# Peptides against a protein of PDB entry 2MBZ, part 2

Target 1, 143 residues: chain A of PDB entry 2MBZ
Amino acid sequence: GINLTPEEKFEVFGDFDPDQYEEEVRERWGNTDAYRQSKEKTASYTKEDWQRIQDEADELTRRFVALMDAGEPADSEGAMDAAEDHRQGIARNHYDCGYEMHTCLGEMYVSDERFTRNIDAAKPGLAAYMRDAILANAVRHTP

## One batch from the design tools (peptide; aimed at target 1 I119)

Design b1_p22_5_s1 (made by RFdiffusion4, then SolubleMPNN; from b1_p22_5, 12 letters changed)
Fold by OpenDDE base, seed 2:
Structure b1_p22_5_s1 (fold): chain B 143 residues (1-143), chain A 22 residues (1-22)
Amino acid sequence: as target 1 above (143 residues)
Amino acid sequence: AARERALRRSAGALAFLGRAFI
């Protein structure tokens, strides 16, 4: 799992407890490439690394929310660029994330109610907006 | 559909490891 003390985990993740899902993740995805890559990359992550990842995610969330508040379509350049940054962030920090993989993630955000709840905590409909932006970004990069 | 499901399962592994969503 994440190599942090309980206190550090609390500081970084707050109300989200990654250990809560460890068994489910291992059971469902333990044999996937993404899981293996993530375990390998994150094995050496420090508290500061995890905090950086959280900060990047928070920034991206704020960016998407701002786009929604501004009325920008999910297939706007701004939204698609945010989706691209999201994809690249996953690739850097966790596992290889091509456009097809990214699209599948987007679909999961709206099909798994746990993801939907977590994402929409920032703004109702954010998960759907992200999914649409992810799809649009994938389309423009794979003509 | 099968490939999509496989990709979803693979991608979903990290979703519950580090944060609320990835």
Scores: peptide ipSAE 0.164, ipTM 0.761, DockQ to the pose 0.075
OpenDDE base, seeds 1, 3, 4, 5: peptide ipSAE 0.163, 0.155, 0.159, 0.148; ipTM 0.760, 0.762, 0.771, 0.762; seeds 1, 4 fail the geometry check

Design b1_p22_7 (made by RFdiffusion4)
Amino acid sequence: AAAAAALRRAAAALAFAAAALA
Pose (drawn by RFdiffusion4):
Structure b1_p22_7 (pose): chain A 143 residues (1-143), chain P 22 residues (1-22)
Amino acid sequence: as target 1 above (143 residues)
Amino acid sequence: XXXXXXLRRXXXXLAFXXXXLA
């Protein structure tokens, strides 16, 4: 998958070691189909592809988190769009985490506080803010 | 520097979660 050095993972993922949990991840659910399509795509991903996503993800926080500061609701245009923006980002980066699938991530994320702590490192409750943004975004699209 | 590191960790968790779960 990532097949990176501790140094690269640092320069790329920062102080986050996903490889250690590589096989541990399937322990949680390990039952998804999209993971299959993703592994095929992440089979050769390099530090650049991985860093490209990080710099991209960082940008997600300022705007999302900035929306929180202004006190605007997550189902807001800017927030939901930010959610749609997240979808295409994580989808084109692995296989195509569809809307319905993108939502599965939103709440299954709140369950394991490991993800939240690592994700909220930017700000608490961000996970909830995004889920609703993604959930609402999926609704305005859902037939 | 510490803020940037936190943001990097947050972004890494997101990217890893997407790669692992999606």

## One batch from the design tools (peptide; aimed at target 1 T32 I90 H94 F115)

Design b1_p23_4 (made by RFdiffusion4; failed a check: the pose's geometry)
Amino acid sequence: AAAAAAARKAAGAAAYAAAAAAP
Pose (drawn by RFdiffusion4):
Formats: C-alpha cells, sequence, structure tokens
Structure b1_p23_4 (pose): chain A 143 residues (1-143), chain P 23 residues (1-23)
C-alpha cells in the first residue's frame, strides 16, 4: 500500500504511523467492498501521492474549522459543499467513495476515538461537523 | 511548529483512513 519509510511517513503523514495499523484496520470491519477497489489503487501509491493528499487535507481543516468559528451550521451551503469537496477528494484518491459510502465513514468514524483523536488533532467535534455536512450533502443529491 | 505537526498528523490520518477504511 503506502510502502514508505518512517522518515517519509513523517514528512508525509506527520507524526502518524498508519502502517502499524495496516492489518489492524480490517480487524475493525475488514468486510467492505470498496477497500478492495482501493487496495488495487493504493497498490503503487507513493509518498508524493500520499503527501498530495495531506497538503490537501490540511486545507480541509482551515475552511471547515473556520466555518465552525463563524458559528454557521454544518448543513450550510459552505459546509455541505465542503463535505461534497471531501467526498470527491477521498473518492478519486482511492476508488470512488460514493455518497452513501462516504456517509458510512462519517459515523463509523465517531465510534473509534482513535480516529477522532487523530482527526480532531485539529479541533474537537470536527468529525461530527463533517458527517452532518456530508450527510446533508448526500440528501440534496439523493433522489 | 507544534500546530503544523498536529495538522500534518490529522491530514495523514485522514489520508490513510480513506485508503484503508474504504467501506
Amino acid sequence: as target 1 above (143 residues)
Amino acid sequence: XXXXXXXRKAAGAAAYXXXXXXP
């Protein structure tokens, strides 16, 4: 998958070691189909592809988190759009985490506080803010 | 510097989570 050195993972993922939990991840659910399509795509991903996503993800926080500061609701245009923006980003980066699938991530993320702590490192409750943004975004698209 | 490191960690977590936790 990532097949990176500790140094690269640092320069890329920062102080986050996902490889250690590589096989540990399927322990949680390990039952998804989209993971199959993703592994095929992440089979050769390099540090650049991985770093490209991080710099991209960082940008997600400032805007999302900035929306929180202004006190605007997550189902807001800017917030939901930010959610739609997240979808295409994580989808084109692995296979195509559809809307319904993108939502599975939203709440399954609140369950394991390991993700939240690592994700909220930017700010507490961000996971909840995004889920609703993604959930609402999926609704305005859902037939 | 610490904030940037935290942001890097959060973004890294998001990137890998999307890859390894694909539903």

Design b1_p23_5_s1 (made by RFdiffusion4, then SolubleMPNN; its pose is not in this set)
Fold by OpenDDE base, seed 4:
Structure b1_p23_5_s1 (fold): chain B 143 residues (1-143), chain A 23 residues (1-23)
Amino acid sequence: as target 1 above (143 residues)
Amino acid sequence: SEEEERRRRRRAAGALAFLSRAL
């Protein structure tokens, strides 16, 4: 699990408790490289590290919402760049995230209702927009 | 199969499910 006190976890994650998913994640993905890499990287994370990760996620959310509000297509340079930053953030903080892996993650955002609800809390349709931007970004980087 | 490989990759990507609202 995350090596933070309950108070620290609340301060960083608020009502979202990542530890509630620990068993499901282990059951579904415990034998994958991504799971192992994530556990290894995050084992040493401080409260400040987790806060930074949350801040990065919030920033990306704001960027995507702004793009949607502006009517920018999900395959615009702006949207694809945001998707690329998202991919790089995953790679830096959790596990190696190639374009195929990223595309699979994007598909999960729209196929798992739990993800959809969490993401769309910022703006309805955001999960679908992100999925489309992720796909477009992957396509442009796989000539 | 290619489909099975895609499923495995999708599952691996889901390792972030417990960490982020948007990641």
Scores: peptide ipSAE 0.111, ipTM 0.739, DockQ to the pose 0.040
OpenDDE base, seeds 1, 2, 3, 5: peptide ipSAE 0.107, 0.106, 0.089, 0.106; ipTM 0.732, 0.733, 0.715, 0.732

Design b1_p23_6 (made by RFdiffusion4)
Amino acid sequence: AAAAAAAAHAAAAAYAALHAHAF
Pose (drawn by RFdiffusion4):
Formats: sequence, structure tokens, C-alpha cells
Structure b1_p23_6 (pose): chain A 143 residues (1-143), chain P 23 residues (1-23)
Amino acid sequence: as target 1 above (143 residues)
Amino acid sequence: XXXXXXXXHXXXXXYAALHAHAF
């Protein structure tokens, strides 16, 4: 998958070692179909592809988190769009985490506080803010 | 449908999250 060095993973993922939990991940659910399509795509991903996502993800925080500061609701245009923005980003980066799928991530994320702590490193409750943004975004699209 | 999607696509989301969001 990532097949990176500790140094690269640092320069790329920062102080975050996903490889250690590589096989540990399937322990949680390990039952998804989309993961199959992703592994095929992440089969050759390099540090650049991985860094490209991080710099991209960092940008997600400032805007999302900035929206929180202004005190605007997550189902807001800017917030939901930010959610739609997250979808296409994580979808085109692995296979195509559809809307319904993108939502599965939103809540299954709140369950394991390991994700939240690593994700909220930017700010607490961001996971909840994004889920609703993504959930609402999926609604305005859902038929 | 949502539950079925959850059951079918949870692991991919976790994998993607680990590699897409390293904050």
C-alpha cells in the first residue's frame, strides 16, 4: 500500500504511523467492498500521492474549523459543500467513496476514539461537524 | 440500503481515513 519509510511517513503523514495498524484496520470491520477497490488503487501509491493528500487534508481543516469559529451550522451551504469537497477528495484518492459510502465513514469514525483523537488533533468535535455536513450533502443529492 | 452500504464499505473507509487524514 503505502510502502514508505518512517522518515517519509513523517514528512508525509507527520507523526502518524498508519502502517503499524495496516493489518489492524481490517480487524475493525475488514468486511467492506470498497477497500478492495482501494487496495488496487493504493497498490502503487507513493509518498507524493500520499503527501498530496495531506497538504490537501490540511486545507480541509482550516476552512471547516474556520466555519465552526463563525458559529455556522454544519448543514450550511459552505459546510455541506465542504463535505461534498471531502467526498470527491477521498473518493478520487482511493476508488470512489460514494455518498452512501462516504457517510458510513462519518459515523464509524465517531465510534473509535483513536481516529477521533488523530483526526481531532486539529479540533474537538470536527468529526461530528463533518458527518452532518456529509450526511446533509448526501440528502440534497439523494433522490 | 444505508445499513447494507455500511456493512459492505466500512473497512475501506477506515483504510482511506488512515491514509487520507494524518493530522

Design b1_p23_7_s4 (made by RFdiffusion4, then SolubleMPNN; its pose is not in this set)
Fold by OpenDDE base, seed 3:
Structure b1_p23_7_s4 (fold): chain B 143 residues (1-143), chain A 23 residues (1-23)
Amino acid sequence: as target 1 above (143 residues)
Amino acid sequence: RRRRNAGGAIAGSHHLLVGALPG
């Protein structure tokens, strides 16, 4: 699990409890390299590290929402750059995330209703927009 | 009114990991 006290977990994650998914994650992906890498990387994370990760995710969310509000297509340079930053953030903080892996994540955002609802809480259609931006970013980097 | 951020959900998706590893 996350190496934080219950109080620290609440301060960082609030009402979103990542521990509620731990069993499902282990059952679905416990045998993957991504799982191993994530467990190894996050084992040493401090409260400040987790807070930084949450802040980065919040900033990325706001960035995508702003792009949507501005009418920027999901395959615009701005949207693709946001998708690239998302990919790099995953790679930096959790596990190796190539473009194929990233597209799979994007597909999950629109295929798993739980993810869709959670993401779209920021803005309706955000999950689909992110998926499309992720795909576009992957395409431009795999000519 | 300020919108609720979905950063927690996005960050949480990394905790949920994907099984679609290359190879």
Scores: peptide ipSAE 0.143, ipTM 0.732, DockQ to the pose 0.392
OpenDDE base, seeds 1, 2, 4, 5: peptide ipSAE 0.139, 0.139, 0.136, 0.136; ipTM 0.739, 0.740, 0.739, 0.738; seeds 1, 2, 4 fail the geometry check

Design b1_p23_8_s2 (made by RFdiffusion4, then SolubleMPNN; its pose is not in this set)
Fold by OpenDDE base, seed 5:
Structure b1_p23_8_s2 (fold): chain B 143 residues (1-143), chain A 23 residues (1-23)
Amino acid sequence: as target 1 above (143 residues)
Amino acid sequence: SARARKRAAGTLAASSAYLAVGP
């Protein structure tokens, strides 16, 4: 699991404890390369590493919300660039994430109600907007 | 500590890392 003290976990994740879902994650994805890569990378992460990851996620969330509030379509350059940054962030921090993998993640965001609920807590419809931006970004990068 | 803070779950990071699969 996440190698942080209870206080450090609270400082980084608040009331959300990712270790509560360790068993389900292992059951659903434990045999995938993505899971293996993520476990190997994050095993060495410090509190500061996790905090940086959370800060990046929060910033990207705010960026997508701002795009939605401005009325930018999900296939705008701004939205697609945000999706690309999301993909690259996953690749740096967790596992190799090509465009096909990214589109699969985007679809999960709207097909798994738990993900949808968590994402849409920032803004209703955010999960769908992200999915559409992810797809558009993948299309523009496909030869 | 003074650095401890209640915050919203890092949904995007957790989702990307397959950490937020529960409610």
Scores: peptide ipSAE 0.106, ipTM 0.713, DockQ to the pose 0.230
OpenDDE base, seeds 1, 2, 3, 4: peptide ipSAE 0.099, 0.087, 0.088, 0.082; ipTM 0.726, 0.727, 0.719, 0.723; seeds 1, 2, 4 fail the geometry check

## One batch from the design tools (peptide; aimed at target 1 V25 T32 F115)

Design b1_p24_2_s3 (made by RFdiffusion4, then SolubleMPNN; its pose is not in this set)
Fold by OpenDDE base, seed 2:
Structure b1_p24_2_s3 (fold): chain B 143 residues (1-143), chain A 24 residues (1-24)
Amino acid sequence: as target 1 above (143 residues)
Amino acid sequence: SAEERKRIGKRIGGALTMLVKALP
């Protein structure tokens, strides 16, 4: 779990408690390398680390929303670059995230309604836009 | 607003925290 006091968790995550999904995540992916890497990395994270991760997520959200508002296609240079930064952020903070993994995550954003609702809270269709950008970015980096 | 953006970041960040490879 997240090694923060209840007060710190509230400050960083608000009413959304990621630990509420711990059991489901363990049941679905507990035997994967990604899960092991995430548990190992995040075990030492401080409040400041989690806050940085949230700030990065906020920034990425703003970038994607801005791209959508500007009418940039999900396979535009800007959208694919944002997707690449998203992939790299996952790699730095959680687990090795190749393009195939990233594509799978993008698909989950639109297939799991819980993710869709959370993401689309910023802008309707954001999850689908991200999925499409992630796929486009993966394609352009495939030999 | 700043608070709205923060909440949005928390939502996506929270989702990110639970992310792993979704294999069929």
Scores: peptide ipSAE 0.083, ipTM 0.705, DockQ to the pose 0.541
OpenDDE base, seeds 1, 3, 4, 5: peptide ipSAE 0.077, 0.073, 0.082, 0.079; ipTM 0.710, 0.706, 0.710, 0.716

Design b1_p24_3 (made by RFdiffusion4)
Amino acid sequence: AAAAAAAARKAAAAAAFAAAFAAP
Pose (drawn by RFdiffusion4):
Structure b1_p24_3 (pose): chain A 143 residues (1-143), chain P 24 residues (1-24)
Amino acid sequence: as target 1 above (143 residues)
Amino acid sequence: XXXXXXXXRKXXXXXXFAAAFAAP
């Protein structure tokens, strides 16, 4: 998958070692179909592809988090769009985490505080803010 | 500033890792 060195993972993922939990991840659910399509796509991903996503993800925090500061609701245009923006980002980066799928991630993320702590490292409650943004975004699209 | 950037990177890394290896 990532097949990176500790140094690269640092320069890329920062102080986050996902490889250690590589096989551990399927222990949680390990039952998804989209992971299958993703492994095929992440089969050759390099540090650049991985770093490209990080710099991209960092940008997601400032805007999302900045929306929180202004005190605007997550189902807001800017927030939901930010959610739609997250969808295409993580989808084109692995296979195509559809809307319904993108939502599965939103709440299954609140369950394991390991993700939240690593994700909220930017700010607490961000996971909840994004889920609703993604959930609402999926609704305005859902028939 | 460096610590904040490292924290933001860790957050982004967790999101990217989750999307790649926890794909539904």

Design b1_p24_6_s2 (made by RFdiffusion4, then SolubleMPNN; its pose is not in this set)
Fold by OpenDDE base, seed 1:
Structure b1_p24_6_s2 (fold): chain B 143 residues (1-143), chain A 24 residues (1-24)
Amino acid sequence: as target 1 above (143 residues)
Amino acid sequence: RERARRRAAGALAALSALLGGPRP
């Protein structure tokens, strides 16, 4: 799990505890390279590392919301660039995230109600917008 | 309200990392 005290977890994540999904994640993905890489990378993360990751995610969320509010299509350069930054953020912080993996994550965001609810807390329809931007970004980077 | 929304966004990255991706 995340190597933080309960107090540190609360400071970074508030009432959300990502470790509540540890067993499900292990059951579904425990034999994947992504899982192994994530465990290896995050094992050394400090409170400051987790806070940075949260801040980066918050910034990306704000970017997507701003694009939606401006009426920019999910396949606009702005939306695809935000999706690319999202992919790269996952790659830096968690595990190698190619375009295929990223599109699969996007599909999960709209197919798993827990993800949809969490994402759409920022703006209704954000999960679908992100999924569409992720797909568009993958397409434009496919030779 | 905005602080709660930001925490939810950060939670997504953590969830994405935890839930990984499709099995190869």
Scores: peptide ipSAE 0.075, ipTM 0.742, DockQ to the pose 0.538
OpenDDE base, seeds 2, 3, 4, 5: peptide ipSAE 0.067, 0.064, 0.071, 0.072; ipTM 0.734, 0.727, 0.734, 0.722

Design b1_p24_6_s3 (made by RFdiffusion4, then SolubleMPNN; its pose is not in this set)
Fold by OpenDDE base, seed 5:
Structure b1_p24_6_s3 (fold): chain B 143 residues (1-143), chain A 24 residues (1-24)
Amino acid sequence: as target 1 above (143 residues)
Amino acid sequence: MERARRRAAGALAASSMLLGGPRP
């Protein structure tokens, strides 16, 4: 799992513990390249690395919320650019994330209630907006 | 607001770890 003390984990993740999903992730994806890449990358992560990842995710959330509040469509350049940054962030921090993989993540945001509920805590409909932006970004990069 | 943001950030981190579900 994440190599942090309980105190460090609480400081970074608060009430959310990613290690609660370790067994599910291993059962579903343990034999994939993406899983291996993620385990290899994150094995060396410090508290500061995990904090940066959380800060990036929080910033992205705020960015999407701001786009929604401004009435920007999910297929706007701003929304698609935010989706692209999200894809690239996954690639840097976890595993190679092509546009097909990214669209699968977007679909999970709206099909898995755990993700939908957590994402929409920032703003109702955010998960759907992100999914739509991810799809639009994939389409523009794979015509 | 901050707690909601943290929860959303956690969901994004978790989504990267869960690898997006079945491929089409």
Scores: peptide ipSAE 0.059, ipTM 0.726, DockQ to the pose 0.500
OpenDDE base, seeds 1, 2, 3, 4: peptide ipSAE 0.055, 0.057, 0.055, 0.058; ipTM 0.722, 0.719, 0.715, 0.719

Design b1_p24_7_s2 (made by RFdiffusion4, then SolubleMPNN; its pose is not in this set)
Fold by OpenDDE base, seed 4:
Structure b1_p24_7_s2 (fold): chain B 143 residues (1-143), chain A 24 residues (1-24)
Amino acid sequence: as target 1 above (143 residues)
Amino acid sequence: MEEVRRRAASLLGFYLMSTTPRRR
């Protein structure tokens, strides 16, 4: 689990505990390289590290929402750049995330209702928008 | 503020769940 005290967890995540998914994650992906990488990386994370990760995720969400509100297509340069930053953020903080992996994640955002509900809480259709941006970004980087 | 934290934390949790491509 996340190596933070209950107080630190509250400071970063509030009443939400991401470790609630630990059992499911371990059961489904515990023997994968991505799982191992994530556990190894995050084992040394401080409260400040987790806060940074949260801030990055929130900023990315706001960025995509702003793009949608502005009417920018998901395959616009702005949307694709946001998708690229998303991919790189996953790679830095969690596990190696190539364009194929990223595309699969994007598809999961719209195919797994839990992801869809979570993402679309910020704006209806955001999950689909992100999926499309992720795909477009992958395409432009794999000529 | 709590809502923002919850949303971001939820995404993080999902990222932790997103360890492999879905094979269907």
Scores: peptide ipSAE 0.153, ipTM 0.740, DockQ to the pose 0.051
OpenDDE base, seeds 1, 2, 3, 5: peptide ipSAE 0.092, 0.098, 0.150, 0.138; ipTM 0.686, 0.690, 0.732, 0.734; seeds 1, 2, 3 fail the geometry check

Design b1_p24_7_s3 (made by RFdiffusion4, then SolubleMPNN; its pose is not in this set)
Fold by OpenDDE base, seed 2:
Structure b1_p24_7_s3 (fold): chain B 143 residues (1-143), chain A 24 residues (1-24)
Amino acid sequence: as target 1 above (143 residues)
Amino acid sequence: REAVRRAAASLLGYYEMATTPRRR
């Protein structure tokens, strides 16, 4: 799990406990490369590291919401750049995340109601917008 | 802090895709 005290976890994640998924993730994907990479990378993460990760996520959320509010297409440069930053953030913080993996994540965001609810809490339709931006970004970077 | 919750929940999704067949 996340190597933080209960107090630190609360400070970073609030009422949401990411460890609620630990067992499910371990049971389903504990033997995958992505899991191993994530465990290796995050094992040394401090509270500050986790906070930075959350801040990055918050920033990206704000960017996407702003793009949506402005009526920018999901395949606009701005939206695709935000998607690219999202991909790079995953790659840097968790596991190797190529464009194919990223598109799969995007699809999950709209197909798994747990993610859809969580994402759309910021703005209805955000998950779909992100999925589309992720796909567009992948396309422009794929030969 | 909904974004924080979303980001934390994404940890599950990161691993879910590890078992998803890749599109070719």
Scores: peptide ipSAE 0.089, ipTM 0.717, DockQ to the pose 0.062
OpenDDE base, seeds 1, 3, 4, 5: peptide ipSAE 0.070, 0.080, 0.076, 0.085; ipTM 0.701, 0.712, 0.715, 0.716; seeds 3, 4 fail the geometry check

## One batch from the design tools (peptide; aimed at target 1 N118)

Design b1_p25_1 (made by RFdiffusion4; failed a check: the pose's geometry)
Amino acid sequence: AAAAAAAAAAARKAAGALAFAAAAV
Pose (drawn by RFdiffusion4):
Structure b1_p25_1 (pose): chain A 143 residues (1-143), chain P 25 residues (1-25)
Amino acid sequence: as target 1 above (143 residues)
Amino acid sequence: XXXXXXXXXXXRKAAGALAFXXXXV
């Protein structure tokens, strides 16, 4: 998958070691179909592809988190769009985490506080803010 | 400088968790 050195993972993922939990991830749910399509795509991903996502993800926090500061609701245009923006990002980066699928991530993320702590490292409750943004975004699209 | 580096590392950690979670799908 990532097949990176500890140094690269640092320069890329920062102080986050996902490889250690590589096989541990399937322990949680290891039952998804999208993971299959993703492994095929992440099969050769390099540090650049991985870093490209990080710099991209960092940008997600400022705007999202900035929206929180202004006190605007997550189902807001800017927030939901930010959610639609997240979808295409994570989808084109692995296979295509569809809307319905993108939502599965939103709540299954609140369950394991490991993800939240690592994700909220930017700010607490961001996971909830995004889920609703993604959930609402999926609704305005859902037939 | 040290504070900025620590903040950047934390933000990168958050981003890494997102990327890893997405890849786990």

Design b1_p25_3 (made by RFdiffusion4)
Amino acid sequence: AAAAAAAAAARRAAGAAAFAAAAAA
Pose (drawn by RFdiffusion4):
Structure b1_p25_3 (pose): chain A 143 residues (1-143), chain P 25 residues (1-25)
Amino acid sequence: as target 1 above (143 residues)
Amino acid sequence: XXXXXXXXXXRRAAGAAAFXXXXXX
C-alpha cells in the first residue's frame, strides 16, 4: 500500500504510523467492499500521492475548524459543501467513497477514539462536525 | 517551536484521516 520509510511517513503523514496498524485495520471491520477497490488503487501510491493528500487534508482543517469558530452550524452551506469537498477528495483518492459510503466513515469514526484523537489533533469534536456536514450533504443529494 | 508542533499535529490529523479513508473504506 503505502510502502514508505519511517522518514517519509514522517515527512508525509507526520508523527503518524499507519503501517503499524495496516493489518490491524481489517481487525475492526475488515468486511468492506470499497477497501477492495481501494487496495487496487493504493497498490502503487507513493509518498507524493500520500503527501498530496496530507497538504490537502491540512487545508480541510483550517476552513472546517474556522467555521466552528464563527459558530455556524455544520449543516450550513459552507460546512456541507466542505463535506462534499471532503467526499470527492477521499473518493478520488482511493476509488470513490460514495455518499452513502462516505457517511459510514463519519460515524464509524466516532466509535474508535484512536481515530478521533488522531483526527481531532486539530480540534475536539471535528469528527462530529464533519459527519453532520457529510450527512446533510448526502441528504440534499439523496433522492 | 510552537509553530512546528502545531504543524506536526495538523499533519498527524491529516495522516490519520487519509490512511483511514484508504484502509477503512

Design b1_p25_3_s1 (made by RFdiffusion4, then SolubleMPNN; from b1_p25_3, 16 letters changed)
Fold by OpenDDE base, seed 1:
Structure b1_p25_3_s1 (fold): chain B 143 residues (1-143), chain A 25 residues (1-25)
Amino acid sequence: as target 1 above (143 residues)
Amino acid sequence: MEEEEERRRRRRAAGALAAAAMYLS
């Protein structure tokens, strides 16, 4: 799990604890390269690192919400750019994330109610919007 | 109050994204 004290975790993530998924994920994906890479990368992360990652994620969420509020299609340049930044953020902070992997994550956002609920807490339909933007971004980057 | 609630909502959403990025493939 995240190498932070409960107090530090609360400061960074509030009432949300990403580690609540650890047991299930380990059972299902513990033998994947992505899982191993994530564990290796995050092992050295400080509280400040996690805070930065959270801030980046918050900003990205705001971008998607703003796009939705503006009525921009999920396959708009703005939405696809946000999706690309999301992909790159995953690659930088967690594990190698190609476009296929990213689309799989997008599908999970709408197929797993736990993720859908958490994402849509920012705005109803956000998970679906992100999924569509992720897919569109993958398509435009695939010859 | 509204700003704090919105911040909490964004945090939860970002947390979900982070959780997926950290563990799931």
Scores: peptide ipSAE 0.069, ipTM 0.684, DockQ to the pose 0.654
OpenDDE base, seeds 2, 3, 4, 5: peptide ipSAE 0.056, 0.053, 0.068, 0.048; ipTM 0.669, 0.661, 0.679, 0.640; seed 3 fails the geometry check

Design b1_p25_3_s2 (made by RFdiffusion4, then SolubleMPNN; from b1_p25_3, 17 letters changed)
Fold by OpenDDE base, seed 1:
Structure b1_p25_3_s2 (fold): chain B 143 residues (1-143), chain A 25 residues (1-25)
Amino acid sequence: as target 1 above (143 residues)
Amino acid sequence: MEEEEERRRRRRAAGALAWASMYMS
């Protein structure tokens, strides 16, 4: 799990507790490269590192919401760029995330109600918008 | 109220990266 005190975890993650998924993730993905990579990368993360990750996520969320509010299509340049930044952020902080993997994640965002609920807390339909942007971004980067 | 809003923003941010967050543990 995350090497932070309970107080630090609350300060960084607030009402969202990533550790609540530890058992499920271990059971489903414990033998995957993504899991191993994430454990290796995050093992040395400080509170400041986690805060940076959350700040990046918050900025991305605001960016997608702004695009939706402006009526920009999910396959617009702005939405696809946001999806690309999302992919790159996962790659930098957690595990290698190619376009195929990213597309699979997008599908999970709309097929798993837990993800949908968490994401749509910012704006109803955000998970679906992200999924569509992720797919569009993957398509434009795949000849 | 401001503290509550900040917690909500963090929850939404974490939700946007929920898959990656699951691998944080």
Scores: peptide ipSAE 0.139, ipTM 0.706, DockQ to the pose 0.384
OpenDDE base, seeds 2, 3, 4, 5: peptide ipSAE 0.113, 0.136, 0.139, 0.136; ipTM 0.670, 0.689, 0.705, 0.679; seeds 3, 4 fail the geometry check

Design b1_p25_4 (made by RFdiffusion4)
Amino acid sequence: AAAAAAAAAARKAAAAAAYAAAAAA
Pose (drawn by RFdiffusion4):
Structure b1_p25_4 (pose): chain A 143 residues (1-143), chain P 25 residues (1-25)
Amino acid sequence: as target 1 above (143 residues)
Amino acid sequence: XXXXXXXXXXRKXXXXXXYXXXXXX
């Protein structure tokens, strides 16, 4: 998958070692179909592809988190759009985490506080803020 | 030093999200 060195993972993922949990991830659910399409895609991903996503993800926090500061609701245009923005980003980056699928991630993320702590490293409750943004975004699209 | 720590934390947050999308989806 990532097949990176500890140094690269640092320069890329920062102080986050996903490889250690590589096989551990399927332990949680390990039952998804989209993961199959993703592994095929992430089969050759390099540090650049991985870094490209990080710099991209960092940008997600300032805007999302900045929306929180202004005190605007997550189902807001800017927030939901930010959610739609997240969808296409994580989808085109692995296979195509559809809307319904993108939502599965939103709540299954609140369950394991390991994700939240690593994700909230930017700010507490961000996971909840995004889920609703993504959930609402999926609704305005859902028939 | 504070700025570097903040950038590292933001990177850790972004990394968790990216790898989770790659492995959990």

